Peptides against a protein of PDB entry 6D0Y. Designs and how they scored, part 191

Target 1, 225 residues: chain A of PDB entry 6D0Y
Amino acid sequence: ETEDHLESLICKVGEKSACSLESNLEGLAGVLEADLPNYKSKILRLLCTVARLLPEKLTIYTTLVGLLNARNYNFGGEFVEAMIRQLKESLKANNYNEAVYLVRFLSDLVNCHVIAAPSMVAMFENFVSVTQEEDVPQVRRDWYVYAFLSSLPWVGKELYEKKDAEMDRIFANTESYLKRRQKTHVPMLQVWTADKPHPQEEYLDCLWAQIQKLKKDRWQERHIL

## One batch from the design tools (peptide; made by RFdiffusion4, then SolubleMPNN)

Design b2_p27_6_s1 (from b2_p27_6, 12 letters changed)
Fold by OpenDDE base, seed 3:
Structure b2_p27_6_s1 (fold): chain B 225 residues (1-225), chain A 27 residues (1-27)
Amino acid sequence: as target 1 above (225 residues)
Amino acid sequence: SSREEADKLADKMLNEGIEKVYQELRK
């Protein structure tokens, strides 16, 4: 396959086809695996790019990566590393929307058996532990809580099935923080701005309520968060 | 490579990533 052809295949996966999505993804995974010896770096870059630029296809690309990881674990690891690096770059660029999305993407990789559930739990534990830090701005605390909560629609079910006790502790700590945090009463605009790298107060409280309801409903989504 | 190795690698990468995130959010 040519590089241009690979790009086309990766970008168009999940579009209307006579075949099932699952079949198409399996086929594409096979093609990509076969081309790894010659185009590994290119394929890696392409996957990272589409993962970031096409959020509407989040589950498609996490599934694809899951299939590739099953075929080549080293490649899966390299992909995860690349996504973590991208998360760093997004934060450096004050692109907090992308940063949160990347956390969601990583979360869904748990469902695709790319990242182990315990590892994701540990990540979220570390996030929520920031709320206990002293002499840090509230914006930092709020962001990590937001990153955690906003990712739960994608991975909450899996994490509670495997690590319910740990998740309950995280929730307790989150609730405690939300009760004691300072109210900002900032105008309700977009959740993120370049100058305001923190979720709006109203949104964070609303998100917490929504996640509590989702948890109560055993992670069965009835609405888009 | 084994699944166990992949999981260990993923865990390591996540931990490294978290540290990087911490540094970037120090405002």
Scores: peptide ipSAE 0.027, ipTM 0.588, DockQ to the pose 0.017
Fold by OpenDDE base, seed 1:
Structure b2_p27_6_s1 (fold): chain B 225 residues (1-225), chain A 27 residues (1-27)
Amino acid sequence: as target 1 above (225 residues)
Amino acid sequence: SSREEADKLADKMLNEGIEKVYQELRK
């Protein structure tokens, strides 16, 4: 396969086809695996780009990376590292919507067996630990809590199945923070919320209530949050 | 197993990445 052809294949995956999506993804994974010796860097860059720029195809690309990771574990690791770097860059550029999306993407990689559940738990522990930092703006604390809670619809079930005790601790710390934080207008959070189902409630409190309900429902989504 | 090794590598990369993020945000 030529380099240009690889770009086309990666960008167009999931479009209308005579074959099933699963079959197409398996086929593409095979093609990409075969070309890794010659085009690893290009393939890595392409996958990172489409992963961050095409949020509507999140599950397509996480699944594809999962298939590639199963074929080439080293490449899977390099991809995760690259996505973490992208998260850093998005935060540095104050692209908070992109940053939270990247956290969701990483969360779904747990379901695709690219990232281990304990690692994701550790990441969320680190996020929630920011609430304990001194001499930092509340907006920083709020963002990390938001990033954590907003990602749970994607990975909460898996994490509670494998690390329930650790997750309960994180939840307790989150609840404690939400009770003590100041409820003032946070413009940054307003940008993150497309839909405020409860306009009378502060967004983080509303999100917390939704996640608590989701947890109570054993992480079975009745409505996409 | 190869899977376990992959998970360890992913964990290492994730942890290193997160640490870098925190360092940048704490500046």
Scores: peptide ipSAE 0.023, ipTM 0.565, DockQ to the pose 0.017; fails the geometry check
Fold by OpenDDE base, seed 2:
Structure b2_p27_6_s1 (fold): chain B 225 residues (1-225), chain A 27 residues (1-27)
Amino acid sequence: as target 1 above (225 residues)
Amino acid sequence: SSREEADKLADKMLNEGIEKVYQELRK
C-alpha cells in the first residue's frame, strides 16, 4: 500500500460496502499493521486526524484502533499518547469542545480494550477531584464535571460493570458538588439548546439529570445527548 | 471588561494542573 492509498482507506472506512463493517475494519487493521514498519508515523497521524475531525465516526475509529491495538500493543499505546497530547493541547488552546470530545473518544477506547477500565475510572476520579480544589474559578470545577458526565454515555456501562463501587463514589462526589455550586452558565460549556431535553435548566444540572436517567436505564440511550 | 478578565482567568485556571488528570491512562 502507498501512503496515499492508506489515507484513502482510513478516511473512507465505514462507508457503504458489500462487506460488513466488522470485516472491513478487520481487513483495514490487517493492512495497516502490515504497513506499520514503513508508515507508522503516517498511519498514526492519519488516525489521530480522522479521530478528531470526524466525530460521526467515533465508534468506527475506536474499533479500528482497538483492532490495531490487539495486533500491535505498542502502536495502540502511541495512539493513546498522541490523543492525550492533543487533549492537553486543546485545553491549553481553550478548545473545550474538542477537549470533551477527546475524553469521549478515550472513553470509548475502553470498550475497545485499548484503555483499561480501572485507568479510565482513575482519570475520572482525578477529574472529579478538581471539584475539591480551593481558590480556583468554578468554571474549572464545572468543566471537569462536565467532561466526566459527558463521557458516560460512551463508557458508563463498562465502568459500572468493572468498578461499580468506585463509580458510585464518583457519582456521590459529583452530586455533592452540583448541589453546592453556584448556578452559572459559561459559554464554553453551553451545549443545551431549545431542542434538547430540559432546555430551561442549568446546563450541568440538566446533564446530570440526563445521566441519572441513563444510569437508571442501564446505560441504554433513548436519545442523543 | 470585568467579565472578560474573569473569563480569561477562568480559562487559565482551567488548564492549570492538567497533568495530574492523565497519570493513570493506560495501566
Scores: peptide ipSAE 0.025, ipTM 0.540, DockQ to the pose 0.013
Fold by OpenDDE base, seed 5:
Structure b2_p27_6_s1 (fold): chain B 225 residues (1-225), chain A 27 residues (1-27)
Amino acid sequence: as target 1 above (225 residues)
Amino acid sequence: SSREEADKLADKMLNEGIEKVYQELRK
């Protein structure tokens, strides 16, 4: 395959086809695997790019990466590392919307067996532990809580099934923080941008309520958050 | 301005210590 062809295949996956999405993803995974010896770097870059730029295809690309990881474990690792690097870069650039999305993406990779559930739990423990940091801006604490809660729709079920006790502790700590944090009222409709990285109070409380409802409903989503 | 300084500090603090979190992603 040519590099241009690979780009086309990766970008167009999940579009209308006579075949099932699952079949298409398996097929693409096979093609990409075969081309890894020659185009690993290109494929890696492409996957990272589409993962970032096409959030509507989150589950498609996480699934694809999962399939690739199953075929080539090393590649899966390199992809995760690349995504982590991108997450770091996004945060450094104050691109918080991208950053939270990347956390969601990584969270969904647990469902695709790219990231181990215990590892993700540990990550979220670290996220929530930020709330215990002293002499730091609340915006830091709020963001990590937001990143955690915002990712649970994608991975909460899996994590709670495997690590219920640990998750309960994380939830308790989160709830405790939300109750004790200082509140600043900002219109919920305000877009969280690089210039305004602080989660809105009403939104964070609303998100918490939604997550609690999801948990109560055994993580069965009735609607997309 | 004081707000700019606060925002800068917030951004700095947000970005610090991130490595410890993401080391847990793939063990």
Scores: peptide ipSAE 0.026, ipTM 0.557, DockQ to the pose 0.014; fails the geometry check

Design b2_p27_6_s2 (from b2_p27_6, 14 letters changed)
Fold by OpenDDE base, seed 1:
Structure b2_p27_6_s2 (fold): chain B 225 residues (1-225), chain A 27 residues (1-27)
Amino acid sequence: as target 1 above (225 residues)
Amino acid sequence: SSREEADKLADEMLNNGIEKVYQELRA
């Protein structure tokens, strides 16, 4: 395969085809695996790019990465590392919308067996533990809670199935924090923007309520959060 | 939501062991 052709294949995966999506993804994974010796860096960059720029295809690309990870665990690791690096860059650039999206993407990688569920639980435990930190701004605490809650639509079911006790503890800690944190009323419920790194009270409380409902509904999502 | 607060958040996020997230997630 040529680099241009690889780009086309990666960008167009999941589009209408005579074959099933699963078949196409398996086929593409095979092609990419075979081309790793020659085009690893290019493939890695392409996957990272489409992963972050095409959120509508999140599950397609997480699945693809899952297939690649199964074929080449080292490459899967390199991909995760690259995504973490991108997360760091997003934070440096104060692009918190991208940052939270990347956390969601990583969360969905649990469903694709790229990231272990216990590891993700541990990460979320670390996130929520920030609420216990002293001498840090509330915006930091709020962001980690937001990142955690915002990711649950993509991974909450899996984590509760495997680590329900740990998740319950995380939820309890989250609830406790939300009750005791300083509250700031805003005129309207606002979605995060790139220049707004911390959630407003109304948004965070609303999100919490939505997640509680989602949990109650056994993680069956009816709308995009 | 000041720029200073945003920068502080970013710094703290970067210093909160984000470098180790990869290893934790792949463990």
Scores: peptide ipSAE 0.031, ipTM 0.614, DockQ to the pose 0.015
Fold by OpenDDE base, seed 5:
Structure b2_p27_6_s2 (fold): chain B 225 residues (1-225), chain A 27 residues (1-27)
Amino acid sequence: as target 1 above (225 residues)
Amino acid sequence: SSREEADKLADEMLNNGIEKVYQELRA
C-alpha cells in the first residue's frame, strides 16, 4: 500500500458499497495492520485527522480504531495519546467545542473496547469533582459538567450497565451543583406553548433534563441532542 | 476563557482523568 492509497481508504470508508460497513471496516483494519510496520506514523496521523475533522463519521472511526486496537493494542494506546495531545491543544486554543467533541469521541471508544468502562467512570468522577473547587471561575466548573453530560449519549448505557452505583453518585453530585450554580437572566425568559408558559432553561439545565430523559428511556435515543 | 484558564483546564484533564485512561492503554 502507498500513503496516498491509505489516505483514500481511510477517508472514504463508510461510503456506499456493495459490501456491508462491518465487512469494509474489517477489511480496512486488516490492511492498516499489515502496513503499520512501514506506515505507522502516517496511519496514526490520518486517523487522528479524520477523527477530528469528520465528526459525522464518529462511530465509523471509533469502530475502526476498536478493530485496530484489537489487532495491535500498543497502536491503540498511541492513538489515544495523540487524541489527548490534541485535546490539550484545543483547550489552549480556546476551542472548547472541539475539546468536548474529543471527549465524546473518547467516550465512544469505550463501546469499541478501546477504553475500559471503569477508566471512563474515573475520568468523569474527576470532571465532576471540579465542581467542588473553590475560587475558580464558574465557567470552568460548567465546562466539565457540560463535557460529562454531552458525552453520556455515547457511553451512558455502557457505564450504567457496568458501574451503576458509581454513575448514580456522579449524577447526584452533578444535580447538586446544578441546583446551587449561579444562573443569569434565565428566570425572566419564557417560552409560550399551548397556553402553558415554560421557563427558558439555561443550556446546562436543558442538557440535564435531556440526559435525565435519555436515562429514563434506558439510553435509547428518541431525539437528537 | 483566557489562556490561563485553558491551560488550567488542560492540565486538570491530562493529569487526572484523561491521563489515567491513557495509563490503562499504555500498560
Scores: peptide ipSAE 0.029, ipTM 0.601, DockQ to the pose 0.017
Fold by OpenDDE base, seed 3:
Structure b2_p27_6_s2 (fold): chain B 225 residues (1-225), chain A 27 residues (1-27)
Amino acid sequence: as target 1 above (225 residues)
Amino acid sequence: SSREEADKLADEMLNNGIEKVYQELRA
């Protein structure tokens, strides 16, 4: 495939087709693998771009990356590294919405066998441990809790299947923090922007309740998040 | 939140050991 054609294939994957999405992704993964020797950098950049800019296709691109990782583990590693770097850049640029999305993207990569479940648990342990830090802004504590909770719809089932005890500890710590944190009463319906990184109190409590319900329902999505 | 608060948050978040997380994620 030509470079221009690769861009088209990557950007349009998941669109209506006579074939199943799974079949199309397998086919695309094969094409991309074959072209890595010639277009690795381009393919990597394209995947990072669409992963970041097309959040509606999160599961499509995580699946694609999973397939590519299975074919070429080194490429999968480079992709993860690029996403981590992008997460750092997003935080540096005060793009907190992108940052939390990237955490969700990384979370879904666990389902695609790109990231190990224990490693993701360790990441979330690290996030929730921020709530125990002294002399830090509450907004930092709140954001990491938000990032953790908002990612669970994508990975909670997998993590509890493999690391239930550790996840229970994280949940206990989260609950404890939510009970003791200072309450702020800012209208929830305001658009959460990069300039407003502090999660709304009502939203955090609502999110916690939603996640608790999701957990109770064995991570079967029966409600709109 | 104010822009200043956002900036402080960003500074704190950059020191959260993301590089270490990367190593763990691919281990």
Scores: peptide ipSAE 0.026, ipTM 0.581, DockQ to the pose 0.015
Fold by OpenDDE base, seed 2:
Structure b2_p27_6_s2 (fold): chain B 225 residues (1-225), chain A 27 residues (1-27)
Amino acid sequence: as target 1 above (225 residues)
Amino acid sequence: SSREEADKLADEMLNNGIEKVYQELRA
Protein backbone atom coordinates (compact mmCIF):
# COMPACT_ATOMS: atom_id res chain seq x y z
CA GLU B 1 0.00 0.00 0.00
CA THR B 2 1.09 3.53 -0.70
CA GLU B 3 0.88 6.30 1.84
CA ASP B 4 -1.94 7.95 -0.03
CA HIS B 5 -3.87 4.76 -0.21
CA LEU B 6 -3.37 4.14 3.49
CA GLU B 7 -4.78 7.54 4.26
CA SER B 8 -7.84 6.78 2.22
CA LEU B 9 -8.34 3.42 3.87
CA ILE B 10 -8.00 4.82 7.37
CA CYS B 11 -10.23 7.81 6.77
CA LYS B 12 -12.98 5.85 5.08
CA VAL B 13 -13.17 2.87 7.36
CA GLY B 14 -16.66 2.36 8.70
CA GLU B 15 -18.35 3.62 5.59
CA LYS B 16 -20.98 1.59 3.80
CA SER B 17 -19.69 -1.67 2.37
CA ALA B 18 -20.82 -5.16 1.49
CA CYS B 19 -18.79 -6.58 4.34
CA SER B 20 -19.31 -6.23 8.06
CA LEU B 21 -17.53 -3.49 9.94
CA GLU B 22 -15.68 -6.08 11.95
CA SER B 23 -14.42 -7.76 8.83
CA ASN B 24 -13.35 -4.48 7.32
CA LEU B 25 -11.51 -3.49 10.46
CA GLU B 26 -9.75 -6.81 10.64
CA GLY B 27 -8.71 -6.48 7.06
CA LEU B 28 -7.48 -2.95 7.54
CA ALA B 29 -5.58 -3.94 10.65
CA GLY B 30 -3.81 -6.58 8.63
CA VAL B 31 -2.93 -4.13 5.91
CA LEU B 32 -1.65 -1.58 8.38
CA GLU B 33 0.38 -4.14 10.27
CA ALA B 34 2.05 -5.27 7.10
CA ASP B 35 2.95 -1.71 6.22
CA LEU B 36 4.27 -0.70 9.63
CA PRO B 37 7.87 -1.49 8.70
CA ASN B 38 7.72 1.06 5.93
CA TYR B 39 5.08 3.53 7.05
CA LYS B 40 4.89 3.33 10.83
CA SER B 41 5.22 7.05 11.37
CA LYS B 42 2.66 7.88 8.74
CA ILE B 43 0.19 5.32 10.00
CA LEU B 44 0.65 6.50 13.55
CA ARG B 45 0.05 10.10 12.59
CA LEU B 46 -2.99 9.21 10.54
CA LEU B 47 -4.55 7.21 13.31
CA CYS B 48 -3.92 9.94 15.84
CA THR B 49 -5.40 12.51 13.51
CA VAL B 50 -8.59 10.66 12.73
CA ALA B 51 -8.94 9.64 16.35
CA ARG B 52 -9.00 13.23 17.52
CA LEU B 53 -10.77 14.86 14.59
CA LEU B 54 -13.54 12.35 13.93
CA PRO B 55 -15.30 11.89 17.24
CA GLU B 56 -18.26 10.27 15.50
CA LYS B 57 -15.99 7.36 14.66
CA LEU B 58 -14.53 6.99 18.13
CA THR B 59 -15.49 3.36 18.56
CA ILE B 60 -14.38 2.50 15.06
CA TYR B 61 -10.89 3.77 15.58
CA THR B 62 -10.55 2.46 19.11
CA THR B 63 -11.53 -0.93 17.75
CA LEU B 64 -9.01 -0.60 14.95
CA VAL B 65 -6.31 0.31 17.42
CA GLY B 66 -7.35 -2.62 19.53
CA LEU B 67 -6.87 -4.94 16.60
CA LEU B 68 -3.51 -3.42 15.82
CA ASN B 69 -2.46 -3.62 19.42
CA ALA B 70 -3.26 -7.31 19.42
CA ARG B 71 -1.01 -7.73 16.40
CA ASN B 72 1.70 -5.37 17.53
CA TYR B 73 1.68 -4.39 21.17
CA ASN B 74 4.54 -1.96 20.74
CA PHE B 75 2.65 -0.03 18.12
CA GLY B 76 -0.34 0.09 20.39
CA GLY B 77 1.88 1.55 23.04
CA GLU B 78 3.26 4.12 20.67
CA PHE B 79 -0.25 5.10 19.75
CA VAL B 80 -1.26 5.54 23.37
CA GLU B 81 1.87 7.56 23.96
CA ALA B 82 1.04 9.75 21.01
CA MET B 83 -2.47 10.30 22.31
CA ILE B 84 -1.13 11.27 25.71
CA ARG B 85 1.22 13.70 24.05
CA GLN B 86 -1.71 15.13 22.15
CA LEU B 87 -3.59 15.46 25.41
CA LYS B 88 -0.73 17.47 26.81
CA GLU B 89 -0.62 19.62 23.73
CA SER B 90 -4.34 20.23 23.94
CA LEU B 91 -3.97 21.41 27.50
CA LYS B 92 -1.13 23.71 26.52
CA ALA B 93 -3.30 25.15 23.81
CA ASN B 94 -6.20 25.58 26.22
CA ASN B 95 -8.25 23.21 24.12
CA TYR B 96 -9.98 21.59 27.02
CA ASN B 97 -12.78 20.13 24.95
CA GLU B 98 -10.26 18.20 22.92
CA ALA B 99 -8.46 17.22 26.08
CA VAL B 100 -11.61 15.77 27.57
CA TYR B 101 -12.39 13.97 24.34
CA LEU B 102 -8.95 12.42 24.36
CA VAL B 103 -9.61 11.12 27.84
CA ARG B 104 -12.82 9.62 26.51
CA PHE B 105 -10.95 8.03 23.66
CA LEU B 106 -8.42 6.56 26.03
CA SER B 107 -11.29 5.35 28.15
CA ASP B 108 -12.82 3.48 25.25
CA LEU B 109 -9.47 1.88 24.55
CA VAL B 110 -10.08 -0.05 27.74
CA ASN B 111 -13.00 -1.73 26.03
CA CYS B 112 -10.71 -2.59 23.16
CA HIS B 113 -8.11 -4.17 25.44
CA VAL B 114 -5.48 -1.58 24.67
CA ILE B 115 -5.51 -0.15 28.16
CA ALA B 116 -6.06 -2.24 31.26
CA ALA B 117 -9.12 -1.44 33.35
CA PRO B 118 -7.13 -1.20 36.57
CA SER B 119 -4.84 1.32 34.95
CA MET B 120 -7.74 3.48 33.90
CA VAL B 121 -9.18 3.27 37.38
CA ALA B 122 -5.85 4.36 38.76
CA MET B 123 -5.84 7.30 36.40
CA PHE B 124 -9.29 8.34 37.52
CA GLU B 125 -8.27 7.92 41.12
CA ASN B 126 -5.48 10.33 40.42
CA PHE B 127 -7.91 12.70 38.74
CA VAL B 128 -10.27 12.77 41.66
CA SER B 129 -7.42 13.01 44.14
CA VAL B 130 -6.77 16.47 42.75
CA THR B 131 -9.91 17.57 44.56
CA GLN B 132 -8.03 17.04 47.78
CA GLU B 133 -5.13 19.27 46.87
CA GLU B 134 -4.92 22.44 48.94
CA ASP B 135 -2.88 24.88 46.93
CA VAL B 136 -4.50 24.54 43.54
CA PRO B 137 -7.24 26.53 41.86
CA GLN B 138 -10.73 25.10 41.91
CA VAL B 139 -10.78 25.17 38.13
CA ARG B 140 -8.17 22.43 38.16
CA ARG B 141 -10.23 20.36 40.53
CA ASP B 142 -13.34 20.92 38.49
CA TRP B 143 -11.68 19.94 35.24
CA TYR B 144 -10.41 16.64 36.55
CA VAL B 145 -13.83 15.81 37.89
CA TYR B 146 -15.35 16.79 34.59
CA ALA B 147 -12.86 14.69 32.66
CA PHE B 148 -13.60 11.73 34.87
CA LEU B 149 -17.37 12.00 34.78
CA SER B 150 -17.59 12.80 31.10
CA SER B 151 -15.60 9.68 30.25
CA LEU B 152 -17.76 7.26 32.19
CA PRO B 153 -20.32 6.79 29.42
CA TRP B 154 -17.56 5.05 27.47
CA VAL B 155 -15.95 3.00 30.18
CA GLY B 156 -18.03 3.09 33.35
CA LYS B 157 -19.53 -0.32 32.78
CA GLU B 158 -16.20 -2.01 32.29
CA LEU B 159 -14.61 -0.28 35.24
CA TYR B 160 -17.43 -1.15 37.58
CA GLU B 161 -17.36 -4.74 36.44
CA LYS B 162 -13.65 -4.98 37.18
CA LYS B 163 -13.16 -2.52 40.03
CA ASP B 164 -16.50 -1.79 41.64
CA ALA B 165 -15.15 -1.03 45.09
CA GLU B 166 -12.57 1.39 43.80
CA MET B 167 -15.11 3.06 41.55
CA ASP B 168 -17.52 3.48 44.43
CA ARG B 169 -14.79 5.19 46.39
CA ILE B 170 -14.09 7.51 43.50
CA PHE B 171 -17.78 8.30 43.24
CA ALA B 172 -18.02 9.02 46.93
CA ASN B 173 -15.08 11.36 46.77
CA THR B 174 -16.53 13.05 43.73
CA GLU B 175 -19.88 13.55 45.39
CA SER B 176 -18.22 14.94 48.47
CA TYR B 177 -16.28 17.42 46.41
CA LEU B 178 -19.30 18.53 44.43
CA LYS B 179 -21.15 19.28 47.63
CA ARG B 180 -18.42 21.44 49.10
CA ARG B 181 -17.01 23.22 46.07
CA GLN B 182 -17.75 26.85 45.43
CA LYS B 183 -19.84 27.79 42.44
CA THR B 184 -17.39 29.70 40.30
CA HIS B 185 -17.52 30.74 36.68
CA VAL B 186 -15.00 28.97 34.47
CA PRO B 187 -15.48 29.29 30.70
CA MET B 188 -14.02 25.90 29.86
CA LEU B 189 -16.77 24.24 31.83
CA GLN B 190 -19.63 26.39 30.63
CA VAL B 191 -20.76 24.03 27.91
CA TRP B 192 -20.55 20.27 27.84
CA THR B 193 -22.69 19.95 24.73
CA ALA B 194 -23.15 22.45 21.97
CA ASP B 195 -26.89 21.93 21.87
CA LYS B 196 -27.37 21.82 25.62
CA PRO B 197 -25.32 24.52 27.28
CA HIS B 198 -25.31 24.89 31.04
CA PRO B 199 -24.03 27.62 33.31
CA GLN B 200 -20.87 26.83 35.22
CA GLU B 201 -22.76 26.82 38.48
CA GLU B 202 -24.92 23.93 37.35
CA TYR B 203 -22.63 22.26 34.85
CA LEU B 204 -20.92 19.69 37.02
CA ASP B 205 -24.06 19.14 39.02
CA CYS B 206 -25.98 18.40 35.86
CA LEU B 207 -23.29 16.07 34.62
CA TRP B 208 -23.22 14.34 37.97
CA ALA B 209 -26.95 13.82 37.82
CA GLN B 210 -26.68 12.36 34.33
CA ILE B 211 -23.92 10.01 35.37
CA GLN B 212 -25.87 8.94 38.42
CA LYS B 213 -28.77 8.12 36.17
CA LEU B 214 -26.51 6.23 33.81
CA LYS B 215 -25.07 4.27 36.69
CA LYS B 216 -28.54 3.49 37.94
CA ASP B 217 -29.42 2.26 34.48
CA ARG B 218 -26.48 -0.13 34.62
CA TRP B 219 -24.49 1.98 32.21
CA GLN B 220 -26.92 1.47 29.39
CA GLU B 221 -27.42 4.80 27.69
CA ARG B 222 -31.00 5.75 27.05
CA HIS B 223 -30.34 9.34 26.11
CA ILE B 224 -27.66 11.50 24.59
CA LEU B 225 -25.47 13.11 27.17
CA SER A 1 -9.65 36.89 33.93
CA SER A 2 -11.09 33.83 32.26
CA ARG A 3 -7.98 33.46 30.17
CA GLU A 4 -5.76 33.69 33.20
CA GLU A 5 -7.75 30.98 34.89
CA ALA A 6 -7.45 28.78 31.85
CA ASP A 7 -3.73 29.35 31.70
CA LYS A 8 -3.38 28.50 35.34
CA LEU A 9 -5.32 25.32 34.81
CA ALA A 10 -3.14 24.35 31.90
CA ASP A 11 -0.01 24.97 33.89
CA GLU A 12 -1.24 22.97 36.81
CA MET A 13 -2.34 20.14 34.59
CA LEU A 14 1.02 19.96 32.89
CA ASN A 15 2.96 20.11 36.11
CA ASN A 16 1.16 17.30 37.86
CA GLY A 17 0.81 13.76 36.68
CA ILE A 18 -0.12 14.14 33.04
CA GLU A 19 3.16 12.71 31.86
CA LYS A 20 2.71 9.70 34.09
CA VAL A 21 -0.55 8.73 32.45
CA TYR A 22 1.10 6.76 29.69
CA GLN A 23 3.02 4.63 32.11
CA GLU A 24 -0.03 4.05 34.22
CA LEU A 25 -2.26 3.19 31.30
CA ARG A 26 0.14 0.65 29.85
CA ALA A 27 1.11 -0.96 33.15
Scores: peptide ipSAE 0.036, ipTM 0.626, DockQ to the pose 0.015

Design b2_p27_6_s3 (from b2_p27_6, 11 letters changed)
Fold by OpenDDE base, seed 5:
Structure b2_p27_6_s3 (fold): chain B 225 residues (1-225), chain A 27 residues (1-27)
Amino acid sequence: as target 1 above (225 residues)
Amino acid sequence: SSREKADEFADRALNEGIIPVYEEYKK
């Protein structure tokens, strides 16, 4: 395979086909695995790119990475490391929309057996711990809570099945913070911009209510959040 | 297993790279 061909295959996966998506993903995983010896860096970069730029295909690419990880665990590890680095860079650059997508992507990787549930729990514990930081803007606290809550539709079920006690503690801390935080009304258009990365007051409370309902419904989605 | 080994990589990456730091967020 050529590098250009690999790019085409990766970018076009999930498009209309006579075969099932699952079959196509298995096939692509096999192709990519075979080409890792020659094109590992290219494949890694491509997958990181589509993970960031094509959020509508999140589950497609997490599944693909899961399949690749099952075939080559070293590559899976390198991919996760690359995504973590990218998340860190996105936060430093105040690219909050990209950052939240990356968190969701990493969350869904738990379902794909790339990231262990305890590791993701630890990540969310770190996020929620930001609410306890002193002398920091509330926008920072709000964002990490938002990133946590907005990712739960992708991983909440798995985390509660394996780490229910820890998740309950995180939820309690989140609820406590939401009750005590200052209420601020911010135009929706300004949410997560570089200048004002702050969610609407009603939106964050609404999100919390939606997640609580989702939890009550045993993490069975009845609507798209 | 492959999964266990992958989780090891993921765990290290998360533990080392996902620590929220104010200085990293600060403009």
Scores: peptide ipSAE 0.237, ipTM 0.805, DockQ to the pose 0.017
Fold by OpenDDE base, seed 1:
Order: structure tokens, then sequence, then C-alpha cells
Structure b2_p27_6_s3 (fold): chain B 225 residues (1-225), chain A 27 residues (1-27)
């Protein structure tokens, strides 16, 4: 395959086809694997780009990466490293919408067997630890709690099945922070929130209540968060 | 396993300091 053809295949995956999505993804994974010896860097860059810029295809590309990782574990590792670098860059650039999406993408990679549950737990522990930082703006603390909570619909079930004790500790720390934080209008949170189902409540408190209910329902989603 | 080896890369990436330093938020 040529580089131009690879770009077309990667960008168009998931479009209407005579074959099932699963069959198409398996086929594409095979093509990409065969071309890794010659086009690894190009394929890596393309996958990182579409993963970042096409949020509507999140599960398509996480599944594709999962299939590739099963075929070539070194490539899977390099992809995760690239995505972590991109997350750091987005945070430095104050692109918080992109950053939270990348956290969700990484979260779903746990379900695709690309990232281990303990690794994701460690990342969320780091996020919630920001609430303990001194002399920092509350908006910083709030964002990392938001990033954690808003990602749980994608990975909460898996993490509680494998690391329930650690997750309970993170939840306890989160609850403690939410109780002591100041409830004021935070413009940054308004940018992060596209939908406010309970306008009478502060967004993080509302999100916390939704996640608590999701947890109580054994992580079976009954509504869109 | 292939998953375990990939997870090693993931662990390394996740442990390289994902949280920005405070200086980036100073006005």
Amino acid sequence: as target 1 above (225 residues)
Amino acid sequence: SSREKADEFADRALNEGIIPVYEEYKK
C-alpha cells in the first residue's frame, strides 16, 4: 500500500460498506500491520491525528488500535506514548476540550486491552491528587476532577472490577474535595459543559450525583451523561 | 503477552508527569 492509500483507508473506516464494521476493522488492521515495516511513522501519525480530530469515531479508532496492539504490541505502546504526549501538549496549550476527550479516548483503550487497568487508576490518582495542591486556582482542581468523573462512563466498570479498593479511595478523596470546594460560577466549567440537565445545581455536583447513580446501577448506562 | 508488553509502554508514558506544573497556571 502507498502512503496516500493508507491515509484514505484510515480516514474512511466506519463508512457505509457491504461488510460489517468488525470485518472492515480486522481487514484494515491486517493491512496496517503488513505496512508497519515500511510506513510505521506515517501510520502512527495518521492514527494519532484521526483519534484526536474525529471524536465521533472514538470507538472505531480505539477498536482499531486494540486490534493493531494485539498484532504488534510495540506499535501499541508507541501509540499510547504519542497520545500521552499529545495530552500534555493540549493541557499546556489550554485546550481543555481536547484534553478531556483524550482522557476519554485513553479510558476506552483500557476496554480494548491496550492500557492496563492499574495504569489508568494511577493516572486518575494523579488527577485527583491535584485537589490537594496548595496555592493553585480552584479551576485547576475542578478540571482534573471533571476529567476523572466524565471519563468513568467509559472505564468505571472495568476499573471497579479489577481495582475496587483503589477506586473507592479515589472516590472518597473526590467526595471530600467536592464538599469543601467553593461553589461559585466558574466560566471554564461552562466551556466544558455542553449539556446541563440540572441547571439548579452546580455542574460538578450534578456530575458527581450522576456518577454515584451509575456506580449504584453497576455501571450500566441508562441515560447519556 | 502482547498486552503486558504494550502495558509497559503505557505505564511508562503515564508515569512521565501527565499533570502540568503550577507555574503554567501563574498569572
Scores: peptide ipSAE 0.227, ipTM 0.794, DockQ to the pose 0.016; fails the geometry check
Fold by OpenDDE base, seed 3:
Structure b2_p27_6_s3 (fold): chain B 225 residues (1-225), chain A 27 residues (1-27)
Amino acid sequence: as target 1 above (225 residues)
Amino acid sequence: SSREKADEFADRALNEGIIPVYEEYKK
């Protein structure tokens, strides 16, 4: 395969075909695996790029990475590391939208058995631990809580199936923080819901309520947060 | 939208250097 051809294959996966999507993904995974000795760096870059730029194909590419990881564990690891680096870069570049999406992508990689549940739990523990920091602005604490909560729709079910006790601790810590944090100086996070029955709420409180409901509904998502 | 407000909030925080990038995300 040429580099250009690989790009085409990766970008076009999921398009209409006589074969099932699953079959196409398996086929592509095989092609990519075979080309790793010659084009590993290119393939890695391409996958990272499409992961970032094509959010509508999130599950397609997480599945593809899952298949590749099963064939070549080392490559899967390198991909995850690259995505983590990208997450750091997006944060440094003040690109919150990309950052939160990358966390969601990583979250879905747990479902694809690329990232272990304990590793994702550790990430969220790190996020929520910021709430315990002293002499830091509340905005810092709020942001990491947001990053955690906003990612749960993509991974909450899997994490509770495998790490329920740890997740409960994280939830307890989150709840405790939300109860004690100040709300008077955060007008930007005040949101009006489209539904008239819902009064204006502070965004994190609203998000928390939504996540609590999602949890109660056994993580059956009814709407995109 | 609520999401847009959240994004703006986070962007502001990052621009002000309030939120440093963690070195470790997983164990």
Scores: peptide ipSAE 0.018, ipTM 0.513, DockQ to the pose 0.015
Fold by OpenDDE base, seed 2:
Structure b2_p27_6_s3 (fold): chain B 225 residues (1-225), chain A 27 residues (1-27)
Amino acid sequence: as target 1 above (225 residues)
Amino acid sequence: SSREKADEFADRALNEGIIPVYEEYKK
């Protein structure tokens, strides 16, 4: 495969095909694996790029990375590291939308067996620990809580299955923070469920309520958050 | 194991400065 062809293959994966998505992903993973010795850096960059820029294909690319990681764990590790670096850069650039998406992406990588559940729990522990920081704007505290909560639809089930005690602690700390933080005028969110509608609330409170319901519903989403 | 190797990379990535402290967050 040529570098240009690899780009095409990576960018177009998941598009309509006569073959199943699973088959296409397996095939692509095989192609990429075979080309890693010659094009590792290129493939890495491409995957990082599409992972960041094509949020609509999140599960496609996490699955692809999962398949590739199973074949080459070194590459998988490098990919995760690259994504972590990008997350840091996004935060430095105050690109919070990208940052939270990257956390979601990493979260779904747990489902794809790229990232260990305990590692993700540790990351979320660190996120929630920001609520305990002193002499920082509340926005910082709020964002890390938001990043945590916003990612749970993608990984909450897996984390609770493997680290329920730790997750409960994180939830308790989150709840405690949400109760004691100063509520400011922020955009209100409203989510209606078929049976139990949530009133319009401050965005973090609303999200918390949504996540609590999701947890109660055994992490089965009724609608996209 | 191969999985252990993968986890090592993941752990390393996740444990390296995942809580950024930037000047804009300091009073």
Scores: peptide ipSAE 0.217, ipTM 0.790, DockQ to the pose 0.016; fails the geometry check

